Peptides against a protein of PDB entry 6PSE. Designs and how they scored, part 132

Target 1, 78 residues: chain A of PDB entry 6PSE
Amino acid sequence: PSEEEEYARLVMEAQPEWLRAEVKRLSHELAETTREKIQAAEYGLAVLEEKHQLKLQFEELEVDYEAIRSEMEQLKEA

## One batch from the design tools (peptide; made by RFdiffusion4, then SolubleMPNN)

Design b2_p26_7_s3 (from b2_p26_7, 15 letters changed)
Fold by OpenDDE base, seed 5:
Structure b2_p26_7_s3 (fold): chain B 78 residues (1-78), chain C 78 residues (1-78), chain A 26 residues (1-26)
Amino acid sequence: as target 1 above (78 residues)
Amino acid sequence: as target 1 above (78 residues)
Amino acid sequence: SPLSEAELEEIEAFFRRILEEAAAAA
């Protein structure tokens, strides 16, 4: 039997005391995992915002660079 | 009593059938939440990599920009 | 390969969904 099947059998054959303990364990793990999931999402959004700001700065610099490049090219050709 | 205290009491007073169902429910939620946490982490890493690449490009452009700016300034002063 | 705008939008939506669900549950 798979681990899942074995676990399922354990749950079916378990005494109430074990079941209550398992509910408590799972609840705790769920709470922790949920917190970590939320933290990951918050962090991800922060990084997205940072990337967005950086992209804006990059695009601004590209415009400035092209302006100077064009001016320089014109001066060299004149 | 708080919802947490009420839930705790429910668990303590619950029949084995309810407890087994609750274990199953919590296990399912934990599995789903874990999957989402992992996915969030993977997405976060992907975005971090994107930001890093953009930063490198930005820094390279800054160097190029300063080079042209400096050259232009020298030409204007000469 | 860089992420497409569509992929970035999906990622952002995913994160926002997680936070919205968390806020609704709290």
Scores: peptide ipSAE 0.624, ipTM 0.881, DockQ to the pose 0.969
Fold by OpenDDE base, seed 2:
Structure b2_p26_7_s3 (fold): chain B 78 residues (1-78), chain C 78 residues (1-78), chain A 26 residues (1-26)
Amino acid sequence: as target 1 above (78 residues)
Amino acid sequence: as target 1 above (78 residues)
Amino acid sequence: SPLSEAELEEIEAFFRRILEEAAAAA
């Protein structure tokens, strides 16, 4: 049997005391995993914001670069 | 009583059928939350990599820009 | 405020830990 099927059988055959303990265990793991998920999302958003700011700076520099490049090209062609 | 205390009481007073259902519910939520956590981590790493690549491009453009700026400055001072 | 290099490293380590734990559990 698969681990999932075996676990399902354990749950079906378990005494109330085991079931209560399992509820407590799962609740704890869910709380921890939820906290980690939230933290991951917060970090992800922070990095996205950083990337966005960098992109804006890059685009600004591209504009400045093209302006100087164009001016230089004009001077060299004259 | 707090929601946590009330929930704890529900678990203590629950029949085996309810407890089994709660184990199933919590297992499902844990699986979903775990998947979401993993996805958030994968996404976060991807954004970090994209930011890193963008930073490299930005630094390269800065070098090119300073080269042209310096050349232009020299021409204007002559 | 921009993230420091140390903060970025911490964030990266956090994400990698999650994925490593997931891989170990799979």
Scores: peptide ipSAE 0.617, ipTM 0.881, DockQ to the pose 0.971
Fold by OpenDDE base, seed 4:
Structure b2_p26_7_s3 (fold): chain B 78 residues (1-78), chain C 78 residues (1-78), chain A 26 residues (1-26)
Amino acid sequence: as target 1 above (78 residues)
Amino acid sequence: as target 1 above (78 residues)
Amino acid sequence: SPLSEAELEEIEAFFRRILEEAAAAA
């Protein structure tokens, strides 16, 4: 049987004391995992903001660069 | 009492059938939350990589821009 | 305010840890 099936069997046959302990364990893990998920989301948003700002700067520089490039090209053609 | 204390009391007084159901519920929530956490981490790393690539592109463009700017400045001074 | 390099490294490390733990548990 799969580990999942074995675990399911264990839960079905478990005594109340084990079940209570398992509830406690799972609750703790859930709380911790939830905290980490939230933290990951927060970090992700922070990085997204950084990327966005950088993108804006990059696009601005591209505009400036193209302007100078074009001007220089015109000067060389003349 | 706090919600946590109330929940703890519930667990302590719960029948095996309730406990088994709770284990199942918590297991499901944990699995789901874990998946979401992992997904958030994957996404976060992707954004970091994108930002890194963008930064490299920006720095390259900045070098190119300064080169052209300098050249143009020299031409104007002559 | 832009994130410092150190902050970015911390964030990256956090994400990598999550994925490493997930891989170890799989």
Scores: peptide ipSAE 0.619, ipTM 0.881, DockQ to the pose 0.966
Fold by OpenDDE base, seed 1:
Structure b2_p26_7_s3 (fold): chain B 78 residues (1-78), chain C 78 residues (1-78), chain A 26 residues (1-26)
Amino acid sequence: as target 1 above (78 residues)
Amino acid sequence: as target 1 above (78 residues)
Amino acid sequence: SPLSEAELEEIEAFFRRILEEAAAAA
């Protein structure tokens, strides 16, 4: 039998004391996992903002670069 | 009483059938939350890598920009 | 208020830890 099937059987055959303990365990793990998920999302947003700012700077530099390149080309042709 | 205290009382007074259902519910939510946490981490790492690549491109463009700027300055002085 | 290199390293480490733990549990 799979671990999932064995666990399901355990839950069905368990005494109330075990079930209460399992509810407590799962509640704790859920709370911790939820907190970590939220933290991961917050970090992800922070990095995303950093990337966005860098992208804007990069695009601005590209514009400046093309302007100078164009001016240089004109000077060479004159 | 707080919701937490009320929930704790409910768990203590609950019948086995309710407890089994609660274990099932919590297990499901834990599995979903865990998957979401993992996805958030994967996404975060991807954004970090994208930012790193963008930074390298930005630095390379800065070098090219300064090269053209310098050449243009020389042409104007000639 | 850009993130420092140290902060970025901490963030990366956090993400990697999550994935490593998940891989170990799978």
Scores: peptide ipSAE 0.617, ipTM 0.881, DockQ to the pose 0.960

Design b2_p26_7_s4 (from b2_p26_7, 11 letters changed)
Fold by OpenDDE base, seed 5:
Structure b2_p26_7_s4 (fold): chain B 78 residues (1-78), chain C 78 residues (1-78), chain A 26 residues (1-26)
Amino acid sequence: as target 1 above (78 residues)
Amino acid sequence: as target 1 above (78 residues)
Amino acid sequence: GPLSEAELEEIREFFQSILEKEKAAE
């Protein structure tokens, strides 16, 4: 018997007091898990934004680098 | 009365059949929420790694840029 | 390899969907 099947049997055979306690337990776990899920999503969006800003800075630096490299190459060849 | 207080009263006054159905509902929602939380964590880690790699590339380019800038400044002043 | 823009957008949409679900529940 799987743990899921055993749990299902427990629920079927459970007294109201156990069922109320289980509802309370599951509600608490759901609330905590929901909070953690939301926090993970908020953090993920923040990291995406930070990465995007870093990418823009990187691309700007690449342009500046190529400009200086080209100028320096011209100066060295003169 | 808050929705939470009303829900608590429902649980206290509920029949076993309602309680079993509520356990099933909460178990299902918890499973889905847990899956989403895990997925969010995995995506967050992936994006964080991408950002870290980009940061390393950016820092490398900064070093190279400063080297060329310094050399070019020296050439212009000579 | 690095994530494509399409993959990044899917990830963003996933995160946003989580927050929108929460907003709808509030």
Scores: peptide ipSAE 0.598, ipTM 0.871, DockQ to the pose 0.958
Fold by OpenDDE base, seed 3:
Structure b2_p26_7_s4 (fold): chain B 78 residues (1-78), chain C 78 residues (1-78), chain A 26 residues (1-26)
Amino acid sequence: as target 1 above (78 residues)
Amino acid sequence: as target 1 above (78 residues)
Amino acid sequence: GPLSEAELEEIREFFQSILEKEKAAE
């Protein structure tokens, strides 16, 4: 039998005391996992924003660089 | 009573059939939440890697920019 | 290669969906 089938059998044959404990365990794990999921999403959004700001700065620097490069090129050709 | 206290009372007074159903429900939600958490972590890492690569490119451009700026400054002062 | 803007948007939407689900559960 698969572990899933074995677990299902355990739940079916379990006494109320075990079932209550399992509900408590699962509730705790769910709460913890939910918190971690939310934190991951919040962090991910923050990184996306940071990347976006960095991209804007990069593009601004690229413009400035090309301006100076072009000026330098013109001075060399004159 | 708080919703948490009410839920706790419900679990304490519940019949085995309800408890088994609750275990099943919580197990399903936990599995789904876990999958989402993992996916969020994977996406977060992907974005972090992209941000890191962009940062390296930015720093490289900054070096090139300062080199040209310095060369231009020297040409103007000479 | 690098993630496209479309892919980044999908990722953003995924994160947002997680936060919206939490908000709805409150």
Scores: peptide ipSAE 0.598, ipTM 0.871, DockQ to the pose 0.944
Fold by OpenDDE base, seed 4:
Structure b2_p26_7_s4 (fold): chain B 78 residues (1-78), chain C 78 residues (1-78), chain A 26 residues (1-26)
Amino acid sequence: as target 1 above (78 residues)
Amino acid sequence: as target 1 above (78 residues)
Amino acid sequence: GPLSEAELEEIREFFQSILEKEKAAE
């Protein structure tokens, strides 16, 4: 039997004391996992914003670079 | 009493059938929340990697830009 | 290759969805 089937059997055969403890355990894990999920989402959004800002800076630098490159080329050809 | 205290009382006074149902509910929610957390982490890592690559490209462009800028300055001063 | 703008938007929406769910639960 799979661990899932074994767990299901355990739950079905468990005494109230074990079940209460399991509810407490699962509630705690759910709360922690939920917090971690939220933190991951917040962090992810922050990184997206940072990447976006960096992209804008990069694109601006590319424009400036091409301007200087073009001017340099003109000077060398003159 | 807080909702947490009320819930704790409910769990303590609950019958085994309710407790088993609650374990099932919490297990399901935990599984879904865990999946979402993992997905969030994976997305976060992907974006972080892209940001890192972009940063490297930006830094390389900065070096190239400064080189051309310096050369341009030398040509103008000569 | 790098993620497309559409893919990035989907990721953003996913993160936002998580935060909106939390807000709704409060």
Scores: peptide ipSAE 0.597, ipTM 0.871, DockQ to the pose 0.947
Fold by OpenDDE base, seed 1:
Order: C-alpha cells, then sequence, then structure tokens
Structure b2_p26_7_s4 (fold): chain B 78 residues (1-78), chain C 78 residues (1-78), chain A 26 residues (1-26)
C-alpha cells in the first residue's frame, strides 16, 4: 500500500482521541505554513520593488553613458 | 467566546465522522498551502537572482561610465 | 535569459493573490 493509502486507513481506524490530536497537529502546521507563505509573498514583493528601482537607475545611467559615448565619438571623428 | 475557543469546543465534542472529515479538509488545505509556499519561495529566489544580475550589470556600467567621463574631462581640460 | 516583464507581472500577481487571500480571511 502507498503511504497515502496507509494514512487513509489510519484515519478510518483511528480513535477519537487520535483524530483530535491529528486535527490539532494539522491546524498548527496549516497556521505555520500559511504564515510562511504570506511572509514569502511579502518578501517577494519587496524584492520586485527593489529590482524595479534598480532597473530605473540602470536605465538612467545608460542614457547618461550613451550621451557621453556619443559626444566622445563625435570629438574623435572630428 | 473567541472563534478559536468555539472551534476547540467543536473538536472536543465532535463525533469521529466529523473529525475524519476535518482531518481530510485540513490535510487538503495544508497540501495546497504548502504548494503555494514553495512556489512563492521559488519565485522569490528567481527575482533575487534577477536583481543580483542587474546589480552586477549596473556596477559594470558605472565603471565604464566613470572611465569615459574621466577621459572626456581630460580632453576638455587639455 | 532574464525574466520577461510578463513573467515578472505574473510573479507579482501571484504574490498579491496570496496577500489578498489573507485580507479576505480577516
Amino acid sequence: as target 1 above (78 residues)
Amino acid sequence: as target 1 above (78 residues)
Amino acid sequence: GPLSEAELEEIREFFQSILEKEKAAE
């Protein structure tokens, strides 16, 4: 039997006290996992914003660089 | 009573069939939440890597920009 | 290669959907 089938059998054959303990365990794990998921989403959004700001700075520098490069090229060709 | 206290009472007073259904529900929600948490972590890591690569490119461009700026300044002063 | 703007938007929407679910549960 698969682990899933074995677990399903355990649940079906379990006494109420085991079932209550399992509900408590699963509730705790769900709460913890939910908190971690939310934290991961908040952190991910923060990194996206930081990357966006860095991209804007990079694009501004590219414009300035191309301006100087073009001026330098014109001076060398003249 | 708080919702948590009410839920705790429901679990304590519940019949085995309700408890088995609750274990099944919580197991399903935990599996889905875990999958979403893992996906969030993977996306977060991908964005972090993109941000890091962009930062390296930005730093390289800063070096190149300062080199051309310095050369241009020297040419204008000479 | 780097993530496209569309892929970045999908990632943003995914994170936002997680936080929206939290807000709806409150």
Scores: peptide ipSAE 0.599, ipTM 0.871, DockQ to the pose 0.958

Design b2_p26_8_s1 (from b2_p26_8, 14 letters changed)
Fold by OpenDDE base, seed 3:
Structure b2_p26_8_s1 (fold): chain B 78 residues (1-78), chain C 78 residues (1-78), chain A 26 residues (1-26)
Amino acid sequence: as target 1 above (78 residues)
Amino acid sequence: as target 1 above (78 residues)
Amino acid sequence: SEDEKIREFFQGILEEEARRRAEAAA
């Protein structure tokens, strides 16, 4: 049987004391995992914003670079 | 009593059938939440890597820009 | 874009949690 099937059998045959402990364990793990999921989402959005701002700065610098490059080329041809 | 205390009492007084159902519910929610957390982490890492590559490109462009700017300034002073 | 997809994913997580909190408070 799969681990899932084995676990299902364990739950079906378990005593109330074990079941209560399992509910407590699962509740705790769910709370922690939920918090971590939220934190990951918040952090991910922050990084996306930082990347976006960096992209804008990069594009501005590209424009400035091309302007100077063009001016330099004109000076060298004169 | 807090909702947490009320839930704790419910678990303590619950019948085995309710407890088994609660274990099943919590297990399902934990599995889904875990999958979402993992996906969030993977996306976060991908964005971080892209931001890092963009930062490197930006720094390289800054160096090139300063080089041309300096050369341009020298040509204008001559 | 991929960034938009990722943003929507993260926003979806936060919106779902906000909804759950609102439902629990009601």
Scores: peptide ipSAE 0.631, ipTM 0.875, DockQ to the pose 0.964
Fold by OpenDDE base, seed 2:
Structure b2_p26_8_s1 (fold): chain B 78 residues (1-78), chain C 78 residues (1-78), chain A 26 residues (1-26)
Amino acid sequence: as target 1 above (78 residues)
Amino acid sequence: as target 1 above (78 residues)
Amino acid sequence: SEDEKIREFFQGILEEEARRRAEAAA
């Protein structure tokens, strides 16, 4: 049997004391995992914003660079 | 009493049938939440890597820009 | 875009959390 099937059997055959402990365990793990999920989402959004700002800065620098490059090229060709 | 305290009391006083159902519910929610957390982490890592690559490109462009700027300044001052 | 999909995913997580908190407060 798969671990899932074995676990299901355990739950079906378990005594109330085990079931209460399992509810407590699962509740705790769910709370922690939920918090971590939220933190990951918050962090991910922050990084996306930082990446976006960096992209804008990069694009601005590209424009400035091309302007100077073009001016330099014109001066050298004259 | 807080909802948490009420829930704790419910778990303590619950019948095995309710406890089994609660274990099943919590297990399902934990599995889903875990999957979402992992996905969030994977997306976050991908964005971080892209941001890092962009930062490297930006730094390279800054060096090139300063080189051309300096050359241009020297030419204009001569 | 991929970034938009990722943003929507993260926002969805936070919106779901906000909804849960609102429901718990009601």
Scores: peptide ipSAE 0.632, ipTM 0.876, DockQ to the pose 0.969
Fold by OpenDDE base, seed 4:
Structure b2_p26_8_s1 (fold): chain B 78 residues (1-78), chain C 78 residues (1-78), chain A 26 residues (1-26)
Amino acid sequence: as target 1 above (78 residues)
Amino acid sequence: as target 1 above (78 residues)
Amino acid sequence: SEDEKIREFFQGILEEEARRRAEAAA
């Protein structure tokens, strides 16, 4: 049987004391995992914003670069 | 009493059938939350890597920009 | 874009959390 099937059997055969302990364990793990999920989402949004700002800076620099390149080309051809 | 205290009381007073159902519910929610956490981590890593690559490109462009700027400065002063 | 999809994913997580907190406070 799969681990899932074995676990299901354990739950079905378990005493109330074990079940209460399991509810407590799962509740704790769920709370921690939820916190970590939220933190990951917050961090992810921050990184996305940083990348977006960097992209804007890059595009601005490209514009400036092309302007100088064009001016330099004109100076060299004069 | 807080909701947490009320829930704790409910768990303590609950019948085995309710406890088994609660274990099932919590297990399901934990699995889903874990999946979302992992997905969030994967997306976050991908964005970080893209940001890093963009940073490298930006730094390369900065070098090229400064080179042209310097050359143009020399041409204008000559 | 892919970034927009990722943003929506993250925002969805936070919005769900905000909803849960609002429901608990109501």
Scores: peptide ipSAE 0.631, ipTM 0.875, DockQ to the pose 0.968
Fold by OpenDDE base, seed 1:
Structure b2_p26_8_s1 (fold): chain B 78 residues (1-78), chain C 78 residues (1-78), chain A 26 residues (1-26)
Amino acid sequence: as target 1 above (78 residues)
Amino acid sequence: as target 1 above (78 residues)
Amino acid sequence: SEDEKIREFFQGILEEEARRRAEAAA
């Protein structure tokens, strides 16, 4: 039997004391996993913002670079 | 009483059928939350990699920009 | 864009949490 089937059987055959302990365990794990999920989302948004700011800086530099490149090319052709 | 205390009391006084249902509910929520956490981590890593690549490109452009700026400044001073 | 999708995903997680907290406070 699969682990899932074995677990399901365990739950069906378990005494109330085991079930209460399992509820407590699962509740704790859910709370921790939820916090980690939230932290991951917060961190992800921060990185996205940093990437966006870097992209803006890059685009500004590209504009400045093309301006100087064009000016220098004009000077060399004159 | 707090909701947590009320929930704890409910768990203590609950019948096996309710407890089994709660185990099933919590297991499902934990599985979903875990998947979302993992996906969030994967997205976060992807964004980090993209930011890193952008940073490398930015640094390369900065080098090129400074080279042209310096050359042009020299030409103007001559 | 992919970034927009990722942003929406992260925002969805945080909005869901905010909703749960609001519901608990009500």
Scores: peptide ipSAE 0.632, ipTM 0.875, DockQ to the pose 0.976

Design b2_p26_8_s2 (from b2_p26_8, 9 letters changed)
Fold by OpenDDE base, seed 5:
Structure b2_p26_8_s2 (fold): chain B 78 residues (1-78), chain C 78 residues (1-78), chain A 26 residues (1-26)
Amino acid sequence: as target 1 above (78 residues)
Amino acid sequence: as target 1 above (78 residues)
Amino acid sequence: SKDEEIREFFQRILEEEEERRREEEE
């Protein structure tokens, strides 16, 4: 039998004391995992914003660079 | 009493059938939350990598821009 | 876009948390 089937059997045959302990364990793990998930989302949004701002700056610099490059090219060809 | 205290009392006084159902519920929520946490981490890493690559490109462009700017300035001042 | 998909995913997570907190305060 799979671990899942074994666990299901354990839950099905478990005494109330074990079940209460398992509820407590799962509640704790859920709380921790939820906290980590939220933290990951907060950090992810921050990084997305940083990347977006950097992209805007990069695009602006590209425009400025091409302007100077073009002017330089014109001056050299004249 | 707080919801947490009420829940704790419910768990303490609950019958095995309710406890088994609660274990099942919590297991499901934990699995879902874990999946979302993992996905959040994967997305976060992807964005971080993209930002890093963009930063490298930006820094390279800044160097090139300053080189051309400086050359242009020298030509205009001569 | 990929970034929008990612943003929406993160926002959903945070919105669900805000909703849960509001429900706990009621």
Scores: peptide ipSAE 0.621, ipTM 0.873, DockQ to the pose 0.967
Fold by OpenDDE base, seed 4:
Structure b2_p26_8_s2 (fold): chain B 78 residues (1-78), chain C 78 residues (1-78), chain A 26 residues (1-26)
Amino acid sequence: as target 1 above (78 residues)
Amino acid sequence: as target 1 above (78 residues)
Amino acid sequence: SKDEEIREFFQRILEEEEERRREEEE
């Protein structure tokens, strides 16, 4: 039997005291996992925004660089 | 009483059948939340890696830009 | 885009959290 099947059997055969403890355990783990999920999402959005701002800065610098490069090239060809 | 206190009371007064159902519910929610947390972590890592690569490219361009800018400034001052 | 997909995923998670908090306050 799989671990999942064994766990299911345990739950079915368990006494109320064990079941209450298991509800408490699962509730705690769910709360912690939910908090971690939310934190990951908040952090992920922040990184996405930072990446976007960096991309904008990069594109602005590319424009400025090409302008100077072109001017320099023209001066060298003259 | 807070919802948490009311829930705690419900768990303490609940019958085995309800407790088994609650264990099943919480197990399911925990599994789903865990999957989402893992996915969030994977996405976050991917964005971080992309941001890092973009930053390297930006820094390289900054070096090249400053080199040309400096050369142009020297030519204009001469 | 990939970034938009990722953004939507994160936003969904946060929206679900805000909804849960509103339900708990009612």
Scores: peptide ipSAE 0.621, ipTM 0.873, DockQ to the pose 0.964
Fold by OpenDDE base, seed 1:
Structure b2_p26_8_s2 (fold): chain B 78 residues (1-78), chain C 78 residues (1-78), chain A 26 residues (1-26)
Amino acid sequence: as target 1 above (78 residues)
Amino acid sequence: as target 1 above (78 residues)
Amino acid sequence: SKDEEIREFFQRILEEEEERRREEEE
């Protein structure tokens, strides 16, 4: 049987004491995993914002660069 | 009592049938939450990599910009 | 876009957490 099937069998045959312990274990793991998920989402949003700001800065620099390039071309042609 | 305390009491007083159902519920929620956590981590890494590449491009453009700026200044002073 | 999809995914996670907190406070 798969591990899942074995686990299901354990749950079905388990005594109340084991079941209570398992509920406690799972509740703890769920709480921790949920916290980690939330943290990952918060960090992800922060990085997205940083990337967005960097992109804006890059685009501004591109505009400035093209302006100088154009001016330089004019100076060289004159 | 806090909801946590009430829940703890419920678990302590619960019948095996309820406990088995709760184990099943928690297992399902844990599996889903774990999947979402993993997905969040993967997305976060992807954005980090993109941000890094953008930063490299920005730094390259900064170098080019400063080179042109310097050349322009020399042309204007001559 | 991919970034929008990612943003929405993260936002959903946080919104779900806010909802859980509100439910716990009610």
Scores: peptide ipSAE 0.621, ipTM 0.873, DockQ to the pose 0.964
Fold by OpenDDE base, seed 3:
Structure b2_p26_8_s2 (fold): chain B 78 residues (1-78), chain C 78 residues (1-78), chain A 26 residues (1-26)
Amino acid sequence: as target 1 above (78 residues)
Amino acid sequence: as target 1 above (78 residues)
Amino acid sequence: SKDEEIREFFQRILEEEEERRREEEE
């Protein structure tokens, strides 16, 4: 039997004391996991914004670089 | 009483049938929330890696830009 | 784009959290 099937059997045969403890355990794990999920989403959005700003800076530097490269080429050809 | 205190009372007074249903509900929500947390972490790591690669490219371009800028300055001063 | 897809995923998570908080305050 799969672990899920074994767990399902355990839940069906469990006494109320075990079931209450399991509800408490699952509630705690759900709360922690939910907090971590939210934190991951907030952090991910921050990193996306940082990457976007860096990309804009990179594109600006590319424009400046090509301008100087072109001017340098003109000076070397003269 | 807080919602948490009311829920705690409900769990303490609940019959086994309700407790089994609650374990099933919480297990399902935990599984879904865990999947979303993992996906959020994977996306976050992917964005971090892309940002890191972009930063390396930016730093390389800065070096090349400063080299050409310096050479251009030398040519203009001569 | 990939970044847009990722952004929408994170935004959905945060919107769901805001909705839950609003329901708790009602």
Scores: peptide ipSAE 0.620, ipTM 0.872, DockQ to the pose 0.965; fails the geometry check

